# Peptides against a protein of PDB entry 4Y8H, part 96

Target 1, 196 residues: chain A of PDB entry 4Y8H
Amino acid sequence: TSIMAVTFKDGVILGADSRTTTGAYIANRVTDKLTRVHDKIWCCRSGSAADTQAIADIVQYHLELYTSQYGTPSTETAASVFKELCYENKDNLTAGIIVAGYDDKNKGEVYTIPLGGSVHKLPYAIAGSGSTFIYGYCDKNFRENMSKEETVDFIKHSLSQAIKWDGSSGGVIRMVVLTAAGVERLIFYPDEYEQL

## One batch from the design tools (peptide; made by RFdiffusion4, then SolubleMPNN)

Design b2_p26_1_s4
Fold by OpenDDE base, seed 3:
Structure b2_p26_1_s4 (fold): chain B 196 residues (1-196), chain A 26 residues (1-26)
Amino acid sequence: as target 1 above (196 residues)
Amino acid sequence: SAAEAAVRAAIRAAMERTSAAFLARL
């Protein structure tokens, strides 16, 4: 798995590879590493497909309940619910989750929740087995307040490099763009990104 | 597996401890 989320001038973009390695764990649905928990709050998932899906479904339920009583939750609130579930189950749970969202007040935000169940707010985050190969590349090439196009290119190049080195990553690159204008889904195929 | 069932049960238990009141404090 190779996953990332990047804040930019107009919001945030989440990105993921699509490769699924068959193991002992069975997912309830087709593997989706980019998962909606609210209209403009999404997550990237790494680790056990079934367990991280269950966590995301629980978060989605609580955010729906929150919305019905208090209005639209912040991205920070969503990240705190993920953190609580991951931390309380950390001894038995393999989960690396990146939470990203957009709202008019806070704009694009990214929160990373590694295996220990801590939470960190960052301008961008990377995770999964492929991330180990691209820490240096991302540190060198990330810039704050990029355009949408610059950010798409940054994610495409970063995930392409991760896929080149990580046998557990591959397939298509999927992205979700969250801005004031709405939600946009992007897809990039191997023939395009392998040449970068 | 038994291990998978145990993890899912623990996640459900954590869900039951999380409420709208908890969310409202965030």
Scores: peptide ipSAE 0.026, ipTM 0.654, DockQ to the pose 0.045
Fold by OpenDDE base, seed 4:
Structure b2_p26_1_s4 (fold): chain B 196 residues (1-196), chain A 26 residues (1-26)
Amino acid sequence: as target 1 above (196 residues)
Amino acid sequence: SAAEAAVRAAIRAAMERTSAAFLARL
């Protein structure tokens, strides 16, 4: 798995590969490592597919209840919910989660929740088995306040490099763009990104 | 605010109950 989320000028973009290599995959939803928990709050999931799906479903439920009572939750609130679930279940949970969201007040935000259930707010985050290969690449190429196109390109190149070196990553590159304009899904195929 | 803190506390309590249910499914 290779996952990332990147803040940019107009919001945030989440990206993921599509390869599923674990035989323990319980497909309750399309193998999308990019999971909606609220209209403009999404997460990237790595680790146990079943466990991280269960966590995401719980978060989605809590955010729906929150919305009914208090209106749209912040990305920070969503990250806090993920954090508590990951921390409380850390002894029996293999999960690396990146939470990303957009709202008009806070713009694009990214929170990473590694194993152990800590939470870190970052301008961008990478995770999964493929991330180990691209820390240096991402550090050199990331810029704050990129355009949408620059950010898509950055994610595409980063994930392409991760896929190149990580046998557990591959397939298509999926992205979700969260901005004031709404939610946009992108897909890039191997024939395109393998040549980068 | 105090109101926000109360909401966070209520959410945390609900999450603890949900986490227990989650563990039971593992």
Scores: peptide ipSAE 0.023, ipTM 0.588, DockQ to the pose 0.023
Fold by OpenDDE base, seed 1:
Structure b2_p26_1_s4 (fold): chain B 196 residues (1-196), chain A 26 residues (1-26)
Amino acid sequence: as target 1 above (196 residues)
Amino acid sequence: SAAEAAVRAAIRAAMERTSAAFLARL
């Protein structure tokens, strides 16, 4: 798995590969590791697909309850719900989660929740088995307040490099763009990103 | 915000129940 989320001038973009590995088998099934928990709050999931889906479902439920009483939750609130669930279940949980969201007040925000259930607010985050190969690239190439196009390009190149070196990453690159304008879904196929 | 803090407190108060529900989905 290779996942990331990047704040930029107009919001935040989440990105993920789609490969699934079961034992020694590599499945290029189109798996979606980007999961909606609120209209403009999404997460990237690594670790157990079942475990992280269960967490995301619970978070979505809590955010729905929050919305009914208090209005649209902040990304920080969503990250707090994820953090509590991950921390409470840390002894029985394999989960690495990146939470990202946009609102008009806070703009784009990214929170990373590694194994153990800590939470860290960052301008961008990377995770999954492929992330180890791209720390240097991301550190070198990330800039604050990039354009949408620059940010898409940054994520595409980053995940392409992760996929190149990580046997557990591959398939399509999916992205979700969260801005004031709404939610946009992007997809890039191997024939495109393997040439980078 | 105060509302966000209240939500976090409610989640913490429901830890055991939430954990049980989570484990049941695994």
Scores: peptide ipSAE 0.020, ipTM 0.593, DockQ to the pose 0.023
Fold by OpenDDE base, seed 5:
Structure b2_p26_1_s4 (fold): chain B 196 residues (1-196), chain A 26 residues (1-26)
Amino acid sequence: as target 1 above (196 residues)
Amino acid sequence: SAAEAAVRAAIRAAMERTSAAFLARL
């Protein structure tokens, strides 16, 4: 798995590969690594697919309850709910989660929740087995307040590099763009990103 | 696996505790 989220001028973009693995078996199936927990709050998931889906479902439920009573939750609120669930189960849970969202007050925000259930607010985050290969690339090439196009290209190049080295990453690159204008879903195929 | 099932059970059991904490920090 290779996942990332990047703040930019107009909001935030989440990105993920689509490969799944079960030990020795590799499948390029449709994998829901980018998961909605609220209209403009999404997460990237790595680790146990079943366990991280259960966490995301619980978070979505809480945010729905929150919305019905208090209005739209902040991205920080969503990250806090994820943090509690991950921290309380840290001894048994295999999960790496990136929470990203947009609202008019805070703009695009990214929170990373690694194994152990700590939470870190960052301008961008990378995670999954492929992330180890791209720390240097991302550090060198990330810039604050990029355009949408620059940010899409940054994520595409970063995940392409991760996929080249990580046998557990591959398939299509999926992105979700969160801005004031709404939610946009992007997809890029191997024929495009393998040539970068 | 049994270990995975135990994790899922523990996550679900945390719902009520998380709900209380979630509401308390509003």
Scores: peptide ipSAE 0.058, ipTM 0.674, DockQ to the pose 0.045

Design b2_p26_2_s1 (from b2_p26_2, 14 letters changed)
Fold by OpenDDE base, seed 1:
Structure b2_p26_2_s1 (fold): chain B 196 residues (1-196), chain A 26 residues (1-26)
Amino acid sequence: as target 1 above (196 residues)
Amino acid sequence: SAAAAVAAAAERARQALLEEEKRLNS
């Protein structure tokens, strides 16, 4: 798995590969590593698919309840709910989760929740087995307040590099763009990103 | 149970969103 979320001028973009493994087999299916928990609050998930899906489902429910009572939750609130669930279940949970969201007040925000259930607010975050191969590239090439196009390219190049070196990453690259204009979904296929 | 019902509803929502993503990206 290779996942990342990047704040930029107009909001935030989440990105993920789509490869899954079953035993010794590799499948390049379109998976839900990018998961919606609110209209403009999404997460990237790595680790146990079942465990992280359960966590995301619970968060989504809580945010729905929150919305009915208090209005649209902030990204920080969503991250806090994730953090609490991951922390309380850390002994039985293998989860690396990145929470990203957009709202008019806070703009794009990224929170990373590594194994153990801590929470860290960052301009961008990377995670998954493929992330170890792209720390250097991301550190060198990330810039604050990039355009959407620059950020898409940054994520595409980053995940492409991760996929090249991580046997557990591959398939398509999916992205979700969160801005004031709404939600945009992007997909890039191996024929394109392998040439980068 | 209430917990099971919530989990089931959340799973249905997740599946619906996944299908929508596939549709929009195809």
Scores: peptide ipSAE 0.031, ipTM 0.480, DockQ to the pose 0.025
Fold by OpenDDE base, seed 3:
Structure b2_p26_2_s1 (fold): chain B 196 residues (1-196), chain A 26 residues (1-26)
Amino acid sequence: as target 1 above (196 residues)
Amino acid sequence: SAAAAVAAAAERARQALLEEEKRLNS
């Protein structure tokens, strides 16, 4: 798995590969590792698909409950709920989660929640088995306040490099763009990103 | 149940931020 989220001038973009591994079997089926928990609050998930999906479902429920009573929750609130669930279940979970969202007051925000159940706010975050291969590349190439196009290219190149070296990553690259204008879904196929 | 315990933890996290979230969205 290779996942990341990147803040930029107009909001935030989440990205993920789609490969799934079960034992020695590698599947390039379209597996969505980008999950909606609110209109403009999404997450990237790595680790056990069943466990992280259950966590995301619980977060979505509580954010919907909040919305019905008080209006739209912040991205920080979503990250805090994820953090609490991951921390309380840390002995049984192998989960890495990146939370990203957009609102008019806070703009694009990214929160990373590693295995221990801590939470860290960052301008961008990477996770999954493929992330180990691209820390240096991302440090070198990330810039604050990029355009949408620059940010899409940054994520595409980063995940392409991760897929190149990580046998557990591959398939299509999916992205979700969160801005004031709304939510946009993107997809890039191997023939596109392998040539980078 | 395990599911109930997880849900309770999520609710605690949500409640800790309710008043601040309400203020910011006012």
Scores: peptide ipSAE 0.027, ipTM 0.569, DockQ to the pose 0.028; fails the geometry check
Fold by OpenDDE base, seed 5:
Structure b2_p26_2_s1 (fold): chain B 196 residues (1-196), chain A 26 residues (1-26)
Amino acid sequence: as target 1 above (196 residues)
Amino acid sequence: SAAAAVAAAAERARQALLEEEKRLNS
């Protein structure tokens, strides 16, 4: 798995590969590693698919309750709920989660929640088994306040590099763009990104 | 209530994040 979220000029973009592995075989199925928990609050998930899906479902439910009583939650609030759930279940949970969202006040924000249930606010975050291969690349190439197109290219190149080296990553690259204009879903196929 | 618990957790997280941001900006 290779996942990342990147703040940019107009908001935030989440990206993920789609490969899933079970036992000794690889399936290039479209996996749901990018998950909506609120209109403009999404997460990237790595680790146990079932466990992280359960957490995301709980978060989504709580954010709906929050919205009904207090209005739209901030990305920070969403990250805090993820953090609490991951921390409370840290002994039985294998999960790496990146929370990303957009709102008019805070613009695009990214929070990473590694194993153990800590939370870190960052301008961009990478996680998953493929992330170890692209720390250097991302550090050298990330810039603040990139355009949408620049950010898409940055994520595409980063995940492409991760996929090249990580046998647990592959398939299509999915992205979700969160801005004032709304939510946009992107998909890129191996024939394109393998040539980068 | 569930919403109140979420709000309380958010406040704790917010305080921690603020402290971390202060550290990073020092």
Scores: peptide ipSAE 0.033, ipTM 0.563, DockQ to the pose 0.029
Fold by OpenDDE base, seed 4:
Structure b2_p26_2_s1 (fold): chain B 196 residues (1-196), chain A 26 residues (1-26)
Amino acid sequence: as target 1 above (196 residues)
Amino acid sequence: SAAAAVAAAAERARQALLEEEKRLNS
């Protein structure tokens, strides 16, 4: 699995590969790596599919409840809920979660929740088995306040590199763009990104 | 139960952040 979320000038983009592996690679596959928990709050999931899906479902429910009472939650609120769930389940949870969202006040935000249930706000985050191969690449090539197109290219190139080296990553590259304009879903195929 | 404890913790987190958001928007 290779997942990432990147803030940019107009919001945030989440990206993920689509390869589903089991057996020796991971204990339980993650099929839906980009998961909606609110209209413009999404997460990237790696690790146990069952565990992370349960967490995401709980978050989604609580954010819906929050919305009915208080209005649209902030991305920070969503990240905090994820953090609490991951922390309380840290003994049994082997998962990396990236929370990303957009709102008019805070614009695009990214929160990473590694093993142990800590939470870190970052301009961009990477996770999954493929991320280990692209820390250097991402650090070298990331820039703050990129355009949408630059950010798409950055994610495409980054995930392409991760897929190249990580046997647990592959397939199509999916992205979700969160901006004031709404939610946009993108897909890129191997024939395109393998040549990068 | 563990699930109830997690839910309670999540609710506390939401409430704390809600109050912070209200403060920042005041």
Scores: peptide ipSAE 0.026, ipTM 0.577, DockQ to the pose 0.027

Design b2_p26_2_s2 (from b2_p26_2, 14 letters changed)
Fold by OpenDDE base, seed 2:
Structure b2_p26_2_s2 (fold): chain B 196 residues (1-196), chain A 26 residues (1-26)
Amino acid sequence: as target 1 above (196 residues)
Amino acid sequence: SVAAEVAAARERAIQALLEEEERLNK
């Protein structure tokens, strides 16, 4: 698994590979790594598919209730709900989650919630087994307030490198772009990113 | 409790994954 979320000038972009681990118990596989919890609040999931899906489902429910009572929740609120669930169940869950969202007040935000249930607000975050291979690349190449195109390229190159070295990563690269304009889904195939 | 809620949701997620796998195998 290789996942990341990157803030940029106009919002935030989430990215993930699509390889599903096989040969393991279905609950421990990794798939559907980009998941919506609110209109413009999404997450990247790593670890147990069942665990992370469970958490995301609960968060989505809580955010729906929140919306009905108070209006659109902030990304920080969503991250707090994720954090609480992950921390309180850290002994029973294998979940690494990156929360990313956009709103007009806070613009694009990224919160990483690694194993253990801590929460960290960052300009960008990477996770998954493939992230080990690209910390250096990302640190070298990330810039704040990039354009959409620059950010897409940054994520594409980063995940391409992760996929190259991580046997647990591969397939297509999926992205979700969250901005004031809305939600945009992108997909890049191996013949596109393997040449980078 | 939060733990119970997560456990229940996890079970639902497992069932969903199993159903999806069965669908893909057909």
Scores: peptide ipSAE 0.249, ipTM 0.767, DockQ to the pose 0.028
Fold by OpenDDE base, seed 3:
Structure b2_p26_2_s2 (fold): chain B 196 residues (1-196), chain A 26 residues (1-26)
Amino acid sequence: as target 1 above (196 residues)
Amino acid sequence: SVAAEVAAARERAIQALLEEEERLNK
């Protein structure tokens, strides 16, 4: 798995590979690694498919309840719910989560929740088995307040490198763009990103 | 409780994964 979320000038973009490992226990086969928990709050999932789906399902429910009572939740609120679930169940779950969202007040935000259930707000985050191969590349090439196109290219190049070295990553690269204009889904195929 | 909710949601997720595998004939 290779996942990342990147803040940029107009919001935030989440990205993920799509590979599902063969021969693994079914509960660990993550295919949909970009998951909606609210209109403009999404997450990247790594680790156990069943564990991360369970967490995302509960968060989505809580945010729907929150919305009905108080209005649209902030990305920070969503991250807090994720953190609580991951921390309180850390002995029984294998879950790495990146939370990303957009709202008019806070713009694009990224929160990473590694194993153990801590939460960290960052301008961008990477995770999954493929992330170990691209820390240096991302550190060298990330810039704040990039354009949408620059950010898409940054994520595409980063995940391409992760896929090149990580046998557990591959397939298509999926992205979700969150801005004031709405939600946009992107897809890039191996024939394109393998040439980078 | 949170633990009970997670356990129930995990079971639902496993069932969904099994159904998807069956649909894909894998």
Scores: peptide ipSAE 0.294, ipTM 0.786, DockQ to the pose 0.028
Fold by OpenDDE base, seed 1:
Structure b2_p26_2_s2 (fold): chain B 196 residues (1-196), chain A 26 residues (1-26)
Amino acid sequence: as target 1 above (196 residues)
Amino acid sequence: SVAAEVAAARERAIQALLEEEERLNK
């Protein structure tokens, strides 16, 4: 798995590879490594498919309840819910989560929640088995306040490199763009990104 | 906090789901 989320000038973009393990139980099968928990709050999932799915499902449910009572939650609030669930259950979970969201007040935000349930607010985050291969590349090439196009290219190149070196990553690259304009889904196929 | 309350309320649900997954994988 190779996942990342990147803040940029107009919001935040999440990206993920799509490689799945054949023969996985239906209940455990990865449906999408990019998962919606609110209109403009999404997460990247790594680790146990079942663990991360359970957590994301619970978060989604309670954010819906939160919305009905208090209005639209902030990305920080969503990250806090993820954190508490992961931390309080850390002995039983194998879950790495990147929470990313957009709102008009805070703009694009990224929170990474690694194994153990700590939370870190960052301008961008990478995770998954493929991330170990691209820390250097990302550190060198990330810039704050990039354009949408620059950010898409950054994520595409980063994940392409991760896939190149990580046998557990591959398939298509999916992205979700969160801005004031709404939600946009992107997909890039191997024939395109392998040439980068 | 609201987040802490949510976590406390759903801890049992997470455990149940985790236990179910472990059962299915055996």
Scores: peptide ipSAE 0.208, ipTM 0.672, DockQ to the pose 0.028
Fold by OpenDDE base, seed 5:
Structure b2_p26_2_s2 (fold): chain B 196 residues (1-196), chain A 26 residues (1-26)
Amino acid sequence: as target 1 above (196 residues)
Amino acid sequence: SVAAEVAAARERAIQALLEEEERLNK
């Protein structure tokens, strides 16, 4: 698994590979790595598919209730709910989650919640088994306030490198762009990113 | 409790994954 979320000039972009594991217990397989929890609040999931799906489902439910009572939640609020669930259940869960969202007040925000249930607000975050191979590349090439196109390219190159070295990553690269204009879904195929 | 909610949701997720696997294997 290789996942990341990157703030940029107009909002935030989440990215993930699509490779799914086989032969393991079904709960530990990795699928559907980009997940909506609110209109413009999404997450990247790594670790146990069942564990992270459970957490995301609960968060989505809580945010729906929140919206009905108080209006649209902030990305920070969503991250706090994720953090609480991950921390309180850390002994029984294998879950690494990146929360990313956009709103008009706070613009694009990224929160990373690694194993253990801590929460860290960052301009960008990477996670998953492939992330270990691209810390250096990302640190060198990330810039604040990139354009959409620059950010897409940054994520594409980063995940391409992760996929190159991590046998547990591969398939297509999926992205979700969150801005004032709405939500956009992107997909890039191996024939394209393998040439980078 | 939060732990119970997570456990229940995890079980639902496992069942959903199993059902999807069965669908894909048809």
Scores: peptide ipSAE 0.161, ipTM 0.698, DockQ to the pose 0.027

Design b2_p26_2_s3 (from b2_p26_2, 15 letters changed)
Fold by OpenDDE base, seed 5:
Structure b2_p26_2_s3 (fold): chain B 196 residues (1-196), chain A 26 residues (1-26)
Amino acid sequence: as target 1 above (196 residues)
Amino acid sequence: DVEAAIEAARERAIEALRKLEERLNS
């Protein structure tokens, strides 16, 4: 798995590969590594698909209930709920989660929740088995307040490199763009990103 | 059971949500 989220001038973009593995079996399936927990609050999931799905479902349910009663929660609130669930169950969970969201007050925000259940606010975050291969590239090439197009290219190149070196990553690259204008879904296929 | 453990932490997460939103909305 290779996942990342990047703040930019107008909001935040989440990105992920689509490969799934079960033991020695590798498949390029439609995966839910990019998961909606609120209209403009999403997460990237790595580790146990079933366990992180359960966490995301709980978060989504309670954020929806909260919205019905009190209004839209902040991205920080969503990250705190993820953190609590991951931390309290860290002995039984293999979960790496990146929470990203947009609102008019805070703009785009990224929170990373690695194994152990800590939470860290960052301008961008990478995770998954493929992230090991792109720390250097991302550190060298990330810039704050990039345009949408620059950020899409940054994520595309980063995940392309991760896929190149990580046998557990591959398939299509999916992105979700969160801005004041709304939610946009992007997809890029191997024939395109393998040439980068 | 992982789901049982997650559910056990659910109430604490709800409380965290409440406290944090109160802080952020103040």
Scores: peptide ipSAE 0.035, ipTM 0.625, DockQ to the pose 0.034
Fold by OpenDDE base, seed 4:
Structure b2_p26_2_s3 (fold): chain B 196 residues (1-196), chain A 26 residues (1-26)
Amino acid sequence: as target 1 above (196 residues)
Amino acid sequence: DVEAAIEAARERAIEALRKLEERLNS
């Protein structure tokens, strides 16, 4: 798995590969590791698909209840709920989660929640087995306040490199763009990103 | 039981969120 989220001038973009593994079996399928928990709050999930899906479902439900009582939650609030669930279940769950969201007050924000259930606010975050191969590339090429197009290219190149070296990553690259204008879903196929 | 543990954590998360809300509104 290779996942990342990147803040930029107009918001935040989440990205993920789609490969799944079952034991020694590697499957290239359209598996969505980008999950909506609120209109403009999403997460990237790594680790056990079943475990992280359960956590995301709980968060989504709670944020719906929150909205009915208090209005739209902040990205920080969503990250806090994820953190609590991951920390309290750290001995029973394999979960690496990146939370990303946009609102008019805070703009694009990224929170990373690695194994163990700590939470870290960052301008961008990478995770998954493929991330170990691209820390250097990302550090060298990330810039704050990039355009949408620059950010899409940055994520595409980063995940392409991760997929190249990580046998547990592959398939299509999915992205979700969160801005004031709304939510946009992008998809890139191997024929394109393998040439980068 | 992992499912039971997750449900218990959900309840703790709800309480944690309540406390966070109170802090943010202070």
Scores: peptide ipSAE 0.022, ipTM 0.583, DockQ to the pose 0.034
Fold by OpenDDE base, seed 1:
Structure b2_p26_2_s3 (fold): chain B 196 residues (1-196), chain A 26 residues (1-26)
Amino acid sequence: as target 1 above (196 residues)
Amino acid sequence: DVEAAIEAARERAIEALRKLEERLNS
């Protein structure tokens, strides 16, 4: 798995590969590693797919309750709920989660929740088995306040490199763009990104 | 059972959310 989220000038973009692995079996499929928990709050999931989906479902439920009482929750609120669930289950849970969201007050924000259930606010975050191969590339190439197009290219190139070296990553690259204008979904196929 | 453990942690998460709501909405 290779996942990442990147803040930019107008919001935030989440990205993920789609390869599914079970032991030695590898399948290139469209896998839902990008998950909606609110209109403009999404997460990237790595580790146990079933376990992280359960966590995301719980978060989504509580954010819906929050919305009914107080209005749209902040990205920080969502990240805090994720953090609590991951931390309290850290001995039984294999999960790495990146939370990203957009609102008019805070703009695009990214929170990473690695194994152990800590929470860290960052301008961008990477995770999954493929992330180990691209820390250097991302550090060298990330810039604050990039355009949408620059950010898409940055994520595409980053995940392409991760997929190139990580046998557990592959398939299509999926992205979700969160801005004031709304939500946009993007998809890129191997024939395109393998040539980068 | 991870799902059982997650469910057991729901109440703790709800309490954390409550505390956060108080802070963020003040």
Scores: peptide ipSAE 0.023, ipTM 0.630, DockQ to the pose 0.035
Fold by OpenDDE base, seed 2:
Structure b2_p26_2_s3 (fold): chain B 196 residues (1-196), chain A 26 residues (1-26)
Amino acid sequence: as target 1 above (196 residues)
Amino acid sequence: DVEAAIEAARERAIEALRKLEERLNS
């Protein structure tokens, strides 16, 4: 798995590969590792797919309930709920989650919740088995307040490199763009990103 | 199991949500 989320001038973009692995079995499928928990609050999930999906379902449910009563929660609040669930279950849970969201007040925000259940606010975050291969690239190439196109390109190149070196990553690259304008899903196929 | 453990953490997560939102709204 290779996942990342990147803040940029107009919001935030989440990105993920789509390969699934079970033991030594590798499948290139259209697997969505980008999960909606609120209209403009999404997460990238690594680790146990079933377990992290359960966590995301819980978060989504309570954020919807919260919204019906009090209005839209902040991205920080969503991240805190994820953190609490991951931390309280850390002894039995293998989960790495990146929470990203957009709102008019805070703009794009990224929170990483690595194994262990800590929470860190960052301008961008990477996770998954493929992330170990792209720390250097990301550090070199990330810039604050990039355009949408620059950010898409940054994520595409980053995940392409991760996929190149990580046997557990591959398939299509999916992205979700969160801005004031709304939510946009993007998809990029191997024939395109393998050339990068 | 993991599902049961996650469910047991729901109340704490809800409380964390409430407290954090109160702080942010103050």
Scores: peptide ipSAE 0.030, ipTM 0.621, DockQ to the pose 0.035

